# Peptides against a protein of PDB entry 3MAZ: the designs that were tried, part 100

Target 1, 99 residues: chain A of PDB entry 3MAZ
Amino acid sequence: VLNPMPACFYTVSRKEATEMLQKNPSLGNMILRPGSDSRNYSITIRQEIDIPRIKHYKVMSVGQNYTIELEKPVTLPNLFSVIDYFVKETRGNLRPFIC
Target 2, 99 residues: chain A of PDB entry 3MAZ as posed
Amino acid sequence: VLNPMPACFYTVSRKEATEMLQKNPSLGNMILRPGSDSRNYSITIRQEIDIPRIKHYKVMSVGQNYTIELEKPVTLPNLFSVIDYFVKETRGNLRPFIA

## One batch from the design tools (peptide; made by RFdiffusion4, then SolubleMPNN)

Design b2_p28_2_s4 (from b2_p28_2, 16 letters changed)
Fold by OpenDDE base, seed 3:
Structure b2_p28_2_s4 (fold): chain B 99 residues (1-99), chain A 28 residues (1-28)
Amino acid sequence: as target 1 above (99 residues)
Amino acid sequence: SLKEKIEEIRKKQEEAERKKLEELLKKL
């Protein structure tokens, strides 16, 4: 079965995403969510090294692709690739939140 | 304005967050 959106995508606000990650860290530490009143999206992560930290990244719709807003932007063909990028580049440190 | 100042603070914080991820990615 082909899913139109990544499994860690949830139609939640920034605040709700933060609460989800804080309540159940064992389910993952990365959520994809709708952007603020637009076709864009945002990635919320909960990184835990010594102290838990919540961070957010913009994923902008550019034509038929998506660009992760970083100092050196990364453009990918779809949202699945965006999630894959976060997982692979961190070598599994970031894990999609699956509930 | 107050609204403008709040937005500027938010943008600065998000920029800092992006740099933290980039730093992590570079080390892996």
Scores: peptide ipSAE 0.107, ipTM 0.558, DockQ to the pose 0.029
Fold by OpenDDE base, seed 1:
Structure b2_p28_2_s4 (fold): chain B 99 residues (1-99), chain A 28 residues (1-28)
Amino acid sequence: as target 1 above (99 residues)
Amino acid sequence: SLKEKIEEIRKKQEEAERKKLEELLKKL
């Protein structure tokens, strides 16, 4: 039971990710997707409460780690930790999208 | 009542989660 990628990872575009989250909000509100022609990734979230609805975060591959592109960057050892970060920081408000 | 207190706790938690998300978003 060792998957190399988080369960909420999908090989979809920014637009497709947005559509997926909008279509089935009950399945989660966070998707990890590949970056453009690179080892980088992006996270798309959808929040339906009175805050910015759709947001995209860059996750840059740095060596063997990953850095979330924030004002104060956060570096983590793997993509699973990246997902965990978003879940924990929002106290479970963000949930990985699982089909 | 207990029902009311439970609801209050739920609302408090919801507000906390929203605040955390907003704080995260501010880091962009």
Scores: peptide ipSAE 0.070, ipTM 0.530, DockQ to the pose 0.016
Fold by OpenDDE base, seed 5:
Structure b2_p28_2_s4 (fold): chain B 99 residues (1-99), chain A 28 residues (1-28)
Amino acid sequence: as target 1 above (99 residues)
Amino acid sequence: SLKEKIEEIRKKQEEAERKKLEELLKKL
């Protein structure tokens, strides 16, 4: 069976995601989670370089694509691409949380 | 209202967080 969601997706709240990343930083520093709306998602990261260490980003469903809410929004075809974007753009600084 | 004030604070925080990512990306 195909995996419909990235490996770092967890059905957790903002608070729970924060706790996961803080408690086990060696497992990764990026979690994808459900947003407040069923069709939307959020990315929670734990960054060592910048303050605050824990940050959250909205990933909004737009048609068949997803848009990361930034000053310059980034639209991607699927959630796997969203994860890839965060990894590649940070040159591996961000890593999917895998437990 | 308090509800409105809380929402405004939340929105400002989200904007700040988004900006931080973009700043990070510029440095890396």
Scores: peptide ipSAE 0.099, ipTM 0.542, DockQ to the pose 0.029
Fold by OpenDDE base, seed 4:
Structure b2_p28_2_s4 (fold): chain B 99 residues (1-99), chain A 28 residues (1-28)
Amino acid sequence: as target 1 above (99 residues)
Amino acid sequence: SLKEKIEEIRKKQEEAERKKLEELLKKL
């Protein structure tokens, strides 16, 4: 099925996202969610490097593209590419949360 | 205002989190 949004996208708050990741870590450790009243988004991850930790990153809508807010911003054509970036760059450490 | 201060603190925390991700990426 062709979806306009990545499978790990959920219309949840920062708090809810955190709870989802903590409750079912086996389903993935990364979710995409709506940003504050805007066309922007946020990515919440649950890392288990040493101890479980939650992190949040901004994905800004810029024109028809999206920019991941980092010291060296990364601009991608769509949200699917954004998710792919997080997965590939971390060599699979980050995996989309799939319910 | 306090509301603004809280928001500023949150922004600083998220900035730190982004840097941590970048540090992780560098190690990979």
Scores: peptide ipSAE 0.112, ipTM 0.564, DockQ to the pose 0.029

Design b2_p28_3_s1
Fold by OpenDDE base, seed 4:
Structure b2_p28_3_s1 (fold): chain B 99 residues (1-99), chain A 28 residues (1-28)
Amino acid sequence: as target 1 above (99 residues)
Amino acid sequence: SLLEELKKLLEELEEQLKELEERLKKLE
């Protein structure tokens, strides 16, 4: 089965995403969800370096690409690449939430 | 990079914790 969206994408709110990550940390710590505007998304993570910390990142749709709003913005060709970026940049610390 | 930003945040938090602990120590 080929899914058009990453497996960690869920049509949930910021609050729901936070609850999902807190309730089942063993299933992953990163969720992709709809943003405030059409075609925009947000990434919610539950980073556990020293203590559990919830963070939200804005993923803006720009043309045919997506830009992650970081101190130094990163532009990628698709949402799968966005997820891959978060996984690779954190050396596997972030893993897509799969339930 | 994302990792560097997270590491920077952690560093800042650790520094803040250190400062608070030092201030607490002075009150003991």
Scores: peptide ipSAE 0.047, ipTM 0.473, DockQ to the pose 0.015
Fold by OpenDDE base, seed 2:
Structure b2_p28_3_s1 (fold): chain B 99 residues (1-99), chain A 28 residues (1-28)
Amino acid sequence: as target 1 above (99 residues)
Amino acid sequence: SLLEELKKLLEELEEQLKELEERLKKLE
């Protein structure tokens, strides 16, 4: 039995995720979605510091953990931790998209 | 880190903004 997924997880494409964030920015600005591979994921964010800016981050399954592909990769034990990382590291700027 | 990368981008934008504001000041 698979563990539950984070609330901001949606089975959407990169394009769909972007559209979701653009249409309802008040609901959050971060979406977790399936990656190109079965156990990989991607994080799509829409940050609005100066102008709206869309970015995508690759979250790779590595063993029992997940690695966020950043300039300095970050490895975390589960997807909930991945979401938490994005929230905390941006001091709340990023918030999970909840619809 | 993610924060550092985002802060770096912000810094670049703030620098560009400062440059533009200085140019506008000269026109006033």
Scores: peptide ipSAE 0.058, ipTM 0.494, DockQ to the pose 0.013
Fold by OpenDDE base, seed 3:
Structure b2_p28_3_s1 (fold): chain B 99 residues (1-99), chain A 28 residues (1-28)
Amino acid sequence: as target 1 above (99 residues)
Amino acid sequence: SLLEELKKLLEELEEQLKELEERLKKLE
């Protein structure tokens, strides 16, 4: 069975996502969640390189693709690719939160 | 890239920390 959404997707708020990541950091440090509307999403991460830092990234729907709002925007074909991008670009520092 | 942006932010923070540490040394 093909899942329609990445495993780290949760229908939670920004606050709830932050709490989830803080409570169980061993389960991962990246959550995909609903954005301001049904078409957009947000990525919440909790990195502990030096001290715990929470960051949020906007993932905007553009046609049938998704654009990660960065200084230099990155457009990808689906949400699975979005998650993959975060994992690969950070060389594994970011890992999808799986509980 | 995401990594470069994160590394840049970290670099900026480290530079600011260094500056603060230097200022502290002058006050000691």
Scores: peptide ipSAE 0.089, ipTM 0.545, DockQ to the pose 0.015
Fold by OpenDDE base, seed 1:
Structure b2_p28_3_s1 (fold): chain B 99 residues (1-99), chain A 28 residues (1-28)
Amino acid sequence: as target 1 above (99 residues)
Amino acid sequence: SLLEELKKLLEELEEQLKELEERLKKLE
């Protein structure tokens, strides 16, 4: 069975995503959500290395690919790869929020 | 990379914490 969207995708607002991550840290610390524009998305994370810190990253749809807005932009073929990037790049510190 | 950016942030926070701890020590 192939899922059309990553398991950590939720149709929630920035505020709702933040609240979800704050209320249940044990379920994960990364949420993929709709962006302000169609076909675009945002990643909300809650890092808790030293102190809790919320960050939001813009994921822009470019053709059939996606570009994460970072100091040095990263382009990936699909949203699953985007999630994978966040997990691997942080060496597992970020985990998809699953409820 | 994302990791590098986060590591830099952590480094900055640790530096700030160190500075605050030193100031606190001087005041006590």
Scores: peptide ipSAE 0.062, ipTM 0.501, DockQ to the pose 0.014

Design b2_p28_3_s2
Fold by OpenDDE base, seed 3:
Structure b2_p28_3_s2 (fold): chain B 99 residues (1-99), chain A 28 residues (1-28)
Amino acid sequence: as target 1 above (99 residues)
Amino acid sequence: MEEEEEKRRKEELEELKKKLEERLEKLK
């Protein structure tokens, strides 16, 4: 079974993701990237409400699901749902980076 | 008025931002 990745997934480092978001803010402000551990990922965002703020969130592979590392963790069935969560929770303020 | 709507939208966004920041745990 083919399991595609979200369009905002890039095999980049934390630093590279930050640079991408800063260089082309019109393309989106959220990137999914490989985590430090196998089967884990990270979300890098650049929100610009008052001033530009870069933040990184851990997405852990747990069984067949994924858990976003929050004070109150959120578990979702796939990475597409993870992206959807960030978009919906911010009411569209976060948008996947598409280059 | 547009100015009033913009002000409200900004306030709602700020409240949402605060809520998210309280829930989100940033990577070390």
Scores: peptide ipSAE 0.094, ipTM 0.589, DockQ to the pose 0.022
Fold by OpenDDE base, seed 4:
Structure b2_p28_3_s2 (fold): chain B 99 residues (1-99), chain A 28 residues (1-28)
Amino acid sequence: as target 1 above (99 residues)
Amino acid sequence: MEEEEEKRRKEELEELKKKLEERLEKLK
């Protein structure tokens, strides 16, 4: 079964995403969720290198692509690529939250 | 010899940790 959305996508608020990551860190540390606009999204992560740190990133729909609002913005063709980017750039430190 | 190898291993792990921290900061 191929879903149109990544497995770590949940229709949750910023607060709910934070709680999910804090309560079940063994399931992953990255969640994709709806943004303020219908076609925009947000990534919530729970970084855990030294101490737990919650961070949020904007994923903006731009044309047929998506732009991650980073210090140096990154544009990718789909949301699956967005998730892969976070995993790859952190060499597996970030893992999709799979409930 | 073993002590030197262990020291090198620890240094490699510390370097990896540092790189990960740098990458995560750049994401923000």
Scores: peptide ipSAE 0.065, ipTM 0.521, DockQ to the pose 0.354
Fold by OpenDDE base, seed 5:
Structure b2_p28_3_s2 (fold): chain B 99 residues (1-99), chain A 28 residues (1-28)
Amino acid sequence: as target 1 above (99 residues)
Amino acid sequence: MEEEEEKRRKEELEELKKKLEERLEKLK
């Protein structure tokens, strides 16, 4: 069965996502989850450069594409590309959380 | 010799962290 969502997508709240990342940091540090808005999404990350830091990003559904809410917004064709963007831009520092 | 190698490794790690921080800052 084909899963239309990235492997790091979980139907969890902001709080639950944070707890997941804190509990098992070896499994990855990035989760995609439903946003506060029905059709939108959010990405929760746990970066560990000096100390663990939790951050959340809005991923807005715009037409057939998705826009990451950054200082300079980035528009991508699908959620897989969104995940790939976070991985590539950090040169592997961010990795999808896989249970 | 061993102290110099440790110093070098520490500097390399520090440079790596700096590069990562710069990339992450661009994501904000």
Scores: peptide ipSAE 0.052, ipTM 0.506, DockQ to the pose 0.021
Fold by OpenDDE base, seed 1:
Structure b2_p28_3_s2 (fold): chain B 99 residues (1-99), chain A 28 residues (1-28)
Amino acid sequence: as target 1 above (99 residues)
Amino acid sequence: MEEEEEKRRKEELEELKKKLEERLEKLK
């Protein structure tokens, strides 16, 4: 089976993504969603280090790659790699939301 | 020994959580 998009991708708004993560935290804490423009995306996360915290990250489509808008931007070849980056960088704390 | 190990693991976890929060804060 070949998946065209990461399993945590949903065509939802910022608000809807926040609600999804809040309602079912056991299903994961990271959602990939459409950005403000075509071919751009956003990552919404819900961290529970001490208290629940919602954060959003821009994922910009640049050529055939994707750049995560961070203090030091990170460029990756595909959206699967973007998800992988968030998982690995947080040592597994972030997990894709699977509904 | 088991209680001491649990205490140590708890302290390590708290330190990792703190470090994670700081990293994510700087990334944004």
Scores: peptide ipSAE 0.026, ipTM 0.450, DockQ to the pose 0.356

Design b2_p28_3_s3
Fold by OpenDDE base, seed 2:
Structure b2_p28_3_s3 (fold): chain B 99 residues (1-99), chain A 28 residues (1-28)
Amino acid sequence: as target 1 above (99 residues)
Amino acid sequence: SKEEEEKKLEELKKKLEEELKKRLEKLK
């Protein structure tokens, strides 16, 4: 069964995701991508306060849920919730990259 | 300065971590 993925999901590498965010910052600053050779995922963000900074977060598949690898991990029921969490917790600072 | 820029970015990262933690704790 193939379930729908968040709009900001792209089958790209870490490098490609970085380039996408750098080339078109107006389209968003957050990308969800597959983990290398795994069932897990990664979130790549490009923050711009004074200077751009790229950061990556691991999203581990745990059972039917997903855990964001933070200092204190956050577990959510699906990838849509993962994206929503990043958006809401940053009060809209992070926005899904849509192209 | 570059140092200030780095600090601001780090602060944002820290804020994200704190917000996520806060919400998680409230759910418990």
Scores: peptide ipSAE 0.053, ipTM 0.564, DockQ to the pose 0.027; fails the geometry check
Fold by OpenDDE base, seed 5:
Structure b2_p28_3_s3 (fold): chain B 99 residues (1-99), chain A 28 residues (1-28)
Amino acid sequence: as target 1 above (99 residues)
Amino acid sequence: SKEEEEKKLEELKKKLEEELKKRLEKLK
């Protein structure tokens, strides 16, 4: 049985995610995408604080949880929490891409 | 400035990571 995925989850490549965010910045600036042939994922963001910056973060499936690979790894219970983490830590600067 | 905002954002992320780390330690 599969659980629902966050609204900003798309089965796209790193390149496609980047293009999506660049073409429609008004729809959001954060995409969750699958890892290659694995249970892992990646978060692609596009911030425009000073200049447009595209960054990618690894989200590793560990047991029943997910770990965001940051300088200090963050482990969360589900992908919804992962998205929430990015939204909250940026005080809304990052918003899930919804199209 | 925009540069300052970016730096502050990074600091916020750092603090949040530290907070979550402490919470995880309590679950041990």
Scores: peptide ipSAE 0.043, ipTM 0.601, DockQ to the pose 0.026
Fold by OpenDDE base, seed 1:
Structure b2_p28_3_s3 (fold): chain B 99 residues (1-99), chain A 28 residues (1-28)
Amino acid sequence: as target 1 above (99 residues)
Amino acid sequence: SKEEEEKKLEELKKKLEEELKKRLEKLK
């Protein structure tokens, strides 16, 4: 049975997401969370190149699709595709946080 | 090769970082 939301989705704030990723980096480095009082979402990631780096991306609900807010926006059919995009585009560097 | 893969990854990370620098932290 498929869940309506990706496994890395958590109803947490920006701050909470950051703390989750910092505490358990071995469980993944990417979290999908709800936007502030809206139908939109945000992606919080934690990369460790030389030093830990937290970044956030806006995912806007547009009609029945979702658009990642970038200089060159990327529109995808569902949130699962959004997660897949981040994983594939980083060649596996980003992995969904599974707690 | 492994080294080539690592190089590509670093380039991707750099591009991602540049993209973030162009956006404002308006997210909640």
Scores: peptide ipSAE 0.036, ipTM 0.568, DockQ to the pose 0.023
Fold by OpenDDE base, seed 4:
Structure b2_p28_3_s3 (fold): chain B 99 residues (1-99), chain A 28 residues (1-28)
Amino acid sequence: as target 1 above (99 residues)
Amino acid sequence: SKEEEEKKLEELKKKLEEELKKRLEKLK
């Protein structure tokens, strides 16, 4: 069994994540998923308002931390902090997809 | 009036969208 992961983590592909978010928007708009053949991850979000609807962010495993690939990279101690970052930065607009 | 109501709603949505864009820009 895997170590504790954020509730919005699903072992799904980019395509599947997109479909999940589109099908049940009321359950949340953010999914954490595994990267390809690596310990890295990706965050997929879905917005409804006039902004990029679907976006994907790379979360790279660096040492014992994680770095979100942004214009100004953000390094955090764990995946829970990564999810928290997305929630806080958007003041709750982004919410973990829970089904 | 109905026109004023719709205009006000449109302005509200516009402000919200701009705010969201601003917040999400930090995530780019």
Scores: peptide ipSAE 0.030, ipTM 0.436, DockQ to the pose 0.022

Design b2_p28_4_s1 (from b2_p28_4, 17 letters changed)
Fold by OpenDDE base, seed 5:
Structure b2_p28_4_s1 (fold): chain B 99 residues (1-99), chain A 28 residues (1-28)
Amino acid sequence: as target 1 above (99 residues)
Amino acid sequence: SKEKEERKKLQESLKESREAAEKKEELE
């Protein structure tokens, strides 16, 4: 089975994503969702470092690549790579929400 | 805060990964 989008992608709003993560934290803490503009996306995370915190990251479509909007932006070739970076670079702290 | 610290770590890690990938591509 091949998915055109990462497994943690859901066509949900910011509010819905937050609710999903809060209701079932055991299923993961990272959701990829559509942005307001076409071809743009947002990543919503729920981390429990000290207290539960919701954060949102903007993933902008740039040509055929994607740029994670950070202080120092990171550009990657596809959304799968974007998810992979969030997982690996947080050493597993972030895990894709699988429902 | 711990959250801010973790965010900085993420940023630094992503930067390092990017630079590593770029260096590899340049050497090939």
Scores: peptide ipSAE 0.098, ipTM 0.608, DockQ to the pose 0.087
Fold by OpenDDE base, seed 2:
Parts: sequence; structure tokens; C-alpha cells
Structure b2_p28_4_s1 (fold): chain B 99 residues (1-99), chain A 28 residues (1-28)
Amino acid sequence: as target 1 above (99 residues)
Amino acid sequence: SKEKEERKKLQESLKESREAAEKKEELE
């Protein structure tokens, strides 16, 4: 039995996530989705700094934690923390996509 | 570019946050 997932988690592909964010930017700009491998995930974001840009980040399951694949990897205890990290580190620029 | 700079800021923020957390953890 899986624990509840973050509200911005959707069982969608990379392409579908991109389309979701592009079609309804007012609902948020960050989606958590299944990764290409089991137990791994991906974060898709759509930031509008100068122009809309789509970025994808790998979230790897490592032991009982999750590591955000960045130049300097960040390991967190759960997926909720992963979402929170993206939100707080961008000072609210990134917000979970909520349908 | 502006985007590149913002992305760099994000990376820096994440790094800074991690380092701060690690320091706190080490002190505990």
C-alpha cells in the first residue's frame, strides 16, 4: 500500500505533463510524475522568467529517501519534501499544479 | 541569459540550503 502522493502527482508522461502545464499555467507550474524506472520520479516545471521554459528533473529513490538529480544532488526524506523544496528554494516561483 | 542566471540562482539556492541543513545536522 502506497502512502498518499503529493497533490501535484499525476500518472502522466513527460509529454503529457508539458502539455498540462502549457494549457493551464494558472493552475500551477510544477508536476511530479512517474519516472522511466520503477520507484523513480520526475519533476516537470514550466517557468516564465523571460519566456516559458520547460525543465525536467529526475528524482531518484535512494534507500528510504529521494534524491533530486542536480549538479549538487539534494536528498530528502519523502516526495512531499521534494515538492516543498522546489517551492521554497524558488521562493514560491514554483507552485504545484493542482487540477 | 536571464533564464540561465535564474537557473543558476536556483542551483545556488538548493546548494546553500543543503549546506545549511548539513551544518545543522552535524551540530546536532
Scores: peptide ipSAE 0.083, ipTM 0.591, DockQ to the pose 0.077
Fold by OpenDDE base, seed 4:
Structure b2_p28_4_s1 (fold): chain B 99 residues (1-99), chain A 28 residues (1-28)
Amino acid sequence: as target 1 above (99 residues)
Amino acid sequence: SKEKEERKKLQESLKESREAAEKKEELE
């Protein structure tokens, strides 16, 4: 049994996540999804600036924490913190997809 | 602190996303 997950967590593939975000952009633009056969996760975002852009980020389970795989990695204590930081650091541009 | 450093790293890494939002707002 898994502990509570962020509201934007869905057991979907990369493709499905992309489709979800494209279909209902008003519901949010960020999805957390499971990694392939592991305790790791991935975040898919869809930003609309000039044109829609899809990006994916790896969230690796490291000990009891999680590391966002970036050029400059960021480690956080839980997945809720991961989502929160994506929202805050983009000043709300990224919002969890809620359906 | 470690937390502060991690926050800075994330902010830098996601700067493009933030700036994109700001640019869009300016054009609206």
Scores: peptide ipSAE 0.092, ipTM 0.632, DockQ to the pose 0.229
Fold by OpenDDE base, seed 3:
Structure b2_p28_4_s1 (fold): chain B 99 residues (1-99), chain A 28 residues (1-28)
Amino acid sequence: as target 1 above (99 residues)
Amino acid sequence: SKEKEERKKLQESLKESREAAEKKEELE
């Protein structure tokens, strides 16, 4: 049984995610996608502060939780919480890509 | 840069959240 996934989750590659965000920036700038070789995930963003920049973050599955791979990693209970933190902590600059 | 600053803010906020959760656990 597979639990529900965030609306910005797409079964796409790193390259495809980048192209999606570039093509329709008005639909959002953050995509959650599968890891290439495991149960892990990645988040791709297209952040426009000065100029558009593409960044990727690893979201590692650890037990029943998920860890955002930053300099100081943080563990959250589910993928919805992961998306929420990216939105809140960027004060809305990051928004889930919805198409 | 602006991008670097925003990334640091996110990191710091997540750190604070983790520390708050750990403090609460110590009280149990």
Scores: peptide ipSAE 0.094, ipTM 0.593, DockQ to the pose 0.065

Design b2_p28_4_s2 (from b2_p28_4, 13 letters changed)
Fold by OpenDDE base, seed 5:
Formats: C-alpha cells, structure tokens, sequence
Structure b2_p28_4_s2 (fold): chain B 99 residues (1-99), chain A 28 residues (1-28)
C-alpha cells in the first residue's frame, strides 16, 4: 500500500513546471515533480521579489528519508515533510501549487 | 537590495529549520 503524494506533486518536466507556475501564480509557486533519476524528485519554485525568479532543488531519496540538496542539506522523513519545510521555512513565501 | 535581504532571510530561516529538522530526524 502506497501513501498519497503531496498535493503539489505533478508528473511534469522542468519546463512544464515552470510554465505552470508562470501561467497561474495565484494557485501557488511551488511544484514537486519527478527528478531525472527514477527514485528522486525535484522542487521547482517561482519567487517574486523584485522580478519573478525560477529555481529548482533536488530532493534525493536516501534510505527511508529524503534530502533537499541545499548548501547545507536538509534530511526529512517523507515528501510531505519536504513540502512543509519549504512552506514554513520561507514563512509562507512558498506555497504549494494546487490545480 | 530587496533581493539580498530576502535571500538572507531565506537562508537564515532554512538554517534554523535544518537544525530543527535534523533533531526531529534523529529522534524519529
């Protein structure tokens, strides 16, 4: 039995994710998607500070956990925690894209 | 600049979150 994926997970490419976020910024600015590696994932975000900026983060499956590839990597127990981390640690600046 | 400030804030919060997350992971 598999647990459900986070609501902002979409089986889309890097390009498609970028376009989704650009087209409907009101729906959120963060997407979780499959990574180039089968068991890994990527987070695509679109922040609007001065101008819109797109960034991508690798989320690597490590054992039973997931590691966000940051300057100082962050390891979390599941993908839901990964999404929560991005939301909370950015004080709500990042919000999951809900379509 | 505004960008630099936001970037600084983000990194700062991420660092704090990292410590908290790591603690939680160790206890999990």
Amino acid sequence: as target 1 above (99 residues)
Amino acid sequence: SKEEEERRKLQETLDEAREAAEKAEREA
Scores: peptide ipSAE 0.047, ipTM 0.569, DockQ to the pose 0.071
Fold by OpenDDE base, seed 1:
Structure b2_p28_4_s2 (fold): chain B 99 residues (1-99), chain A 28 residues (1-28)
Amino acid sequence: as target 1 above (99 residues)
Amino acid sequence: SKEEEERRKLQETLDEAREAAEKAEREA
C-alpha cells in the first residue's frame, strides 16, 4: 500500500516547521504541512545559499489537483508531484525533510 | 498583503536555488 502523503509531510504549524528545519538541517530543508484552510497546504523551506533563509509557499487544492501559488502558478496532479517539482526545479537544492 | 508578499518571496527563493545549483554544477 502506497502512502497517501509525501514523506516530508508533517502535521505541524508554521512555527514548528521552521524549528524542525533549523534544528536538523542535515535531514532536509523542505516540509509540507497543513494550510490554514480546508484541503490546502503550505510548504516551508530553509535555504542556505549565503545565509539561512526561511520561506513559505501556499499549495491550493483545486478539484483533484494542486496549484503552487507563484507569480506564474503551477498546477500538478498530486502532492507527490508538488514535492518533485520543488526538488527538480531547484536541481536538488531543495530536499524533503526526513526525520 | 502578507500572502502576496510570501508568494513573491517564494518565487524569488526558487529562482535563487536554481541559480545556485546551476552555478555549483558549472563550477564542479
Scores: peptide ipSAE 0.079, ipTM 0.602, DockQ to the pose 0.724; fails the geometry check
Fold by OpenDDE base, seed 4:
Structure b2_p28_4_s2 (fold): chain B 99 residues (1-99), chain A 28 residues (1-28)
Amino acid sequence: as target 1 above (99 residues)
Amino acid sequence: SKEEEERRKLQETLDEAREAAEKAEREA
């Protein structure tokens, strides 16, 4: 009945997401989670290019779309596209965390 | 602010990831 969510979506806090990514880096380095508002989300990533770095991004619900709050905002039609964007734009560096 | 910092970090992360990927491609 409910619209499907990306596989890397978890109803976890910022802290929990960080712990998940740190505990099992082999499972992925990107988590989608609820934001401060019910209709907004946040993405937590753990990159390890030089040293491990945790970063968070806001994904705001705007109309029927979603906007990733970046220096240059990116608007996409759904959350799946949001995840895809992070994967593609980083050429696979970011991968959805799959348990 | 925290929000601005997160947005900046996200962009930075994306830029770093892209650079790393491009570097890997050149060295591969």
Scores: peptide ipSAE 0.077, ipTM 0.599, DockQ to the pose 0.735; fails the geometry check
Fold by OpenDDE base, seed 2:
Structure b2_p28_4_s2 (fold): chain B 99 residues (1-99), chain A 28 residues (1-28)
Amino acid sequence: as target 1 above (99 residues)
Amino acid sequence: SKEEEERRKLQETLDEAREAAEKAEREA
């Protein structure tokens, strides 16, 4: 099966992504969406470590890779790796939103 | 524990990232 984009990718706005995550938390808590620029993306999460919290992260396309805008930027080869990073770093707390 | 510490560090990083990203994005 070929997936050109991660399963949690949706062509939605920041607001819509937030609403999706809040409405159906059982389906996951992480969405990948188009960024403000054509080749960039954003990750919207609804993480619940202490309390539910909506946060957004920029994923910048740099050359053939993608850089997650963090205090210490993380560069990965593709968007699938980006999703994997968020899942692993949070040890499963973040899960791709699968509708 | 180490795991809790790692989660704390991640949370701090994510918080900073969110604030920076939110400020840079066009959408509210």
Scores: peptide ipSAE 0.050, ipTM 0.615, DockQ to the pose 0.073

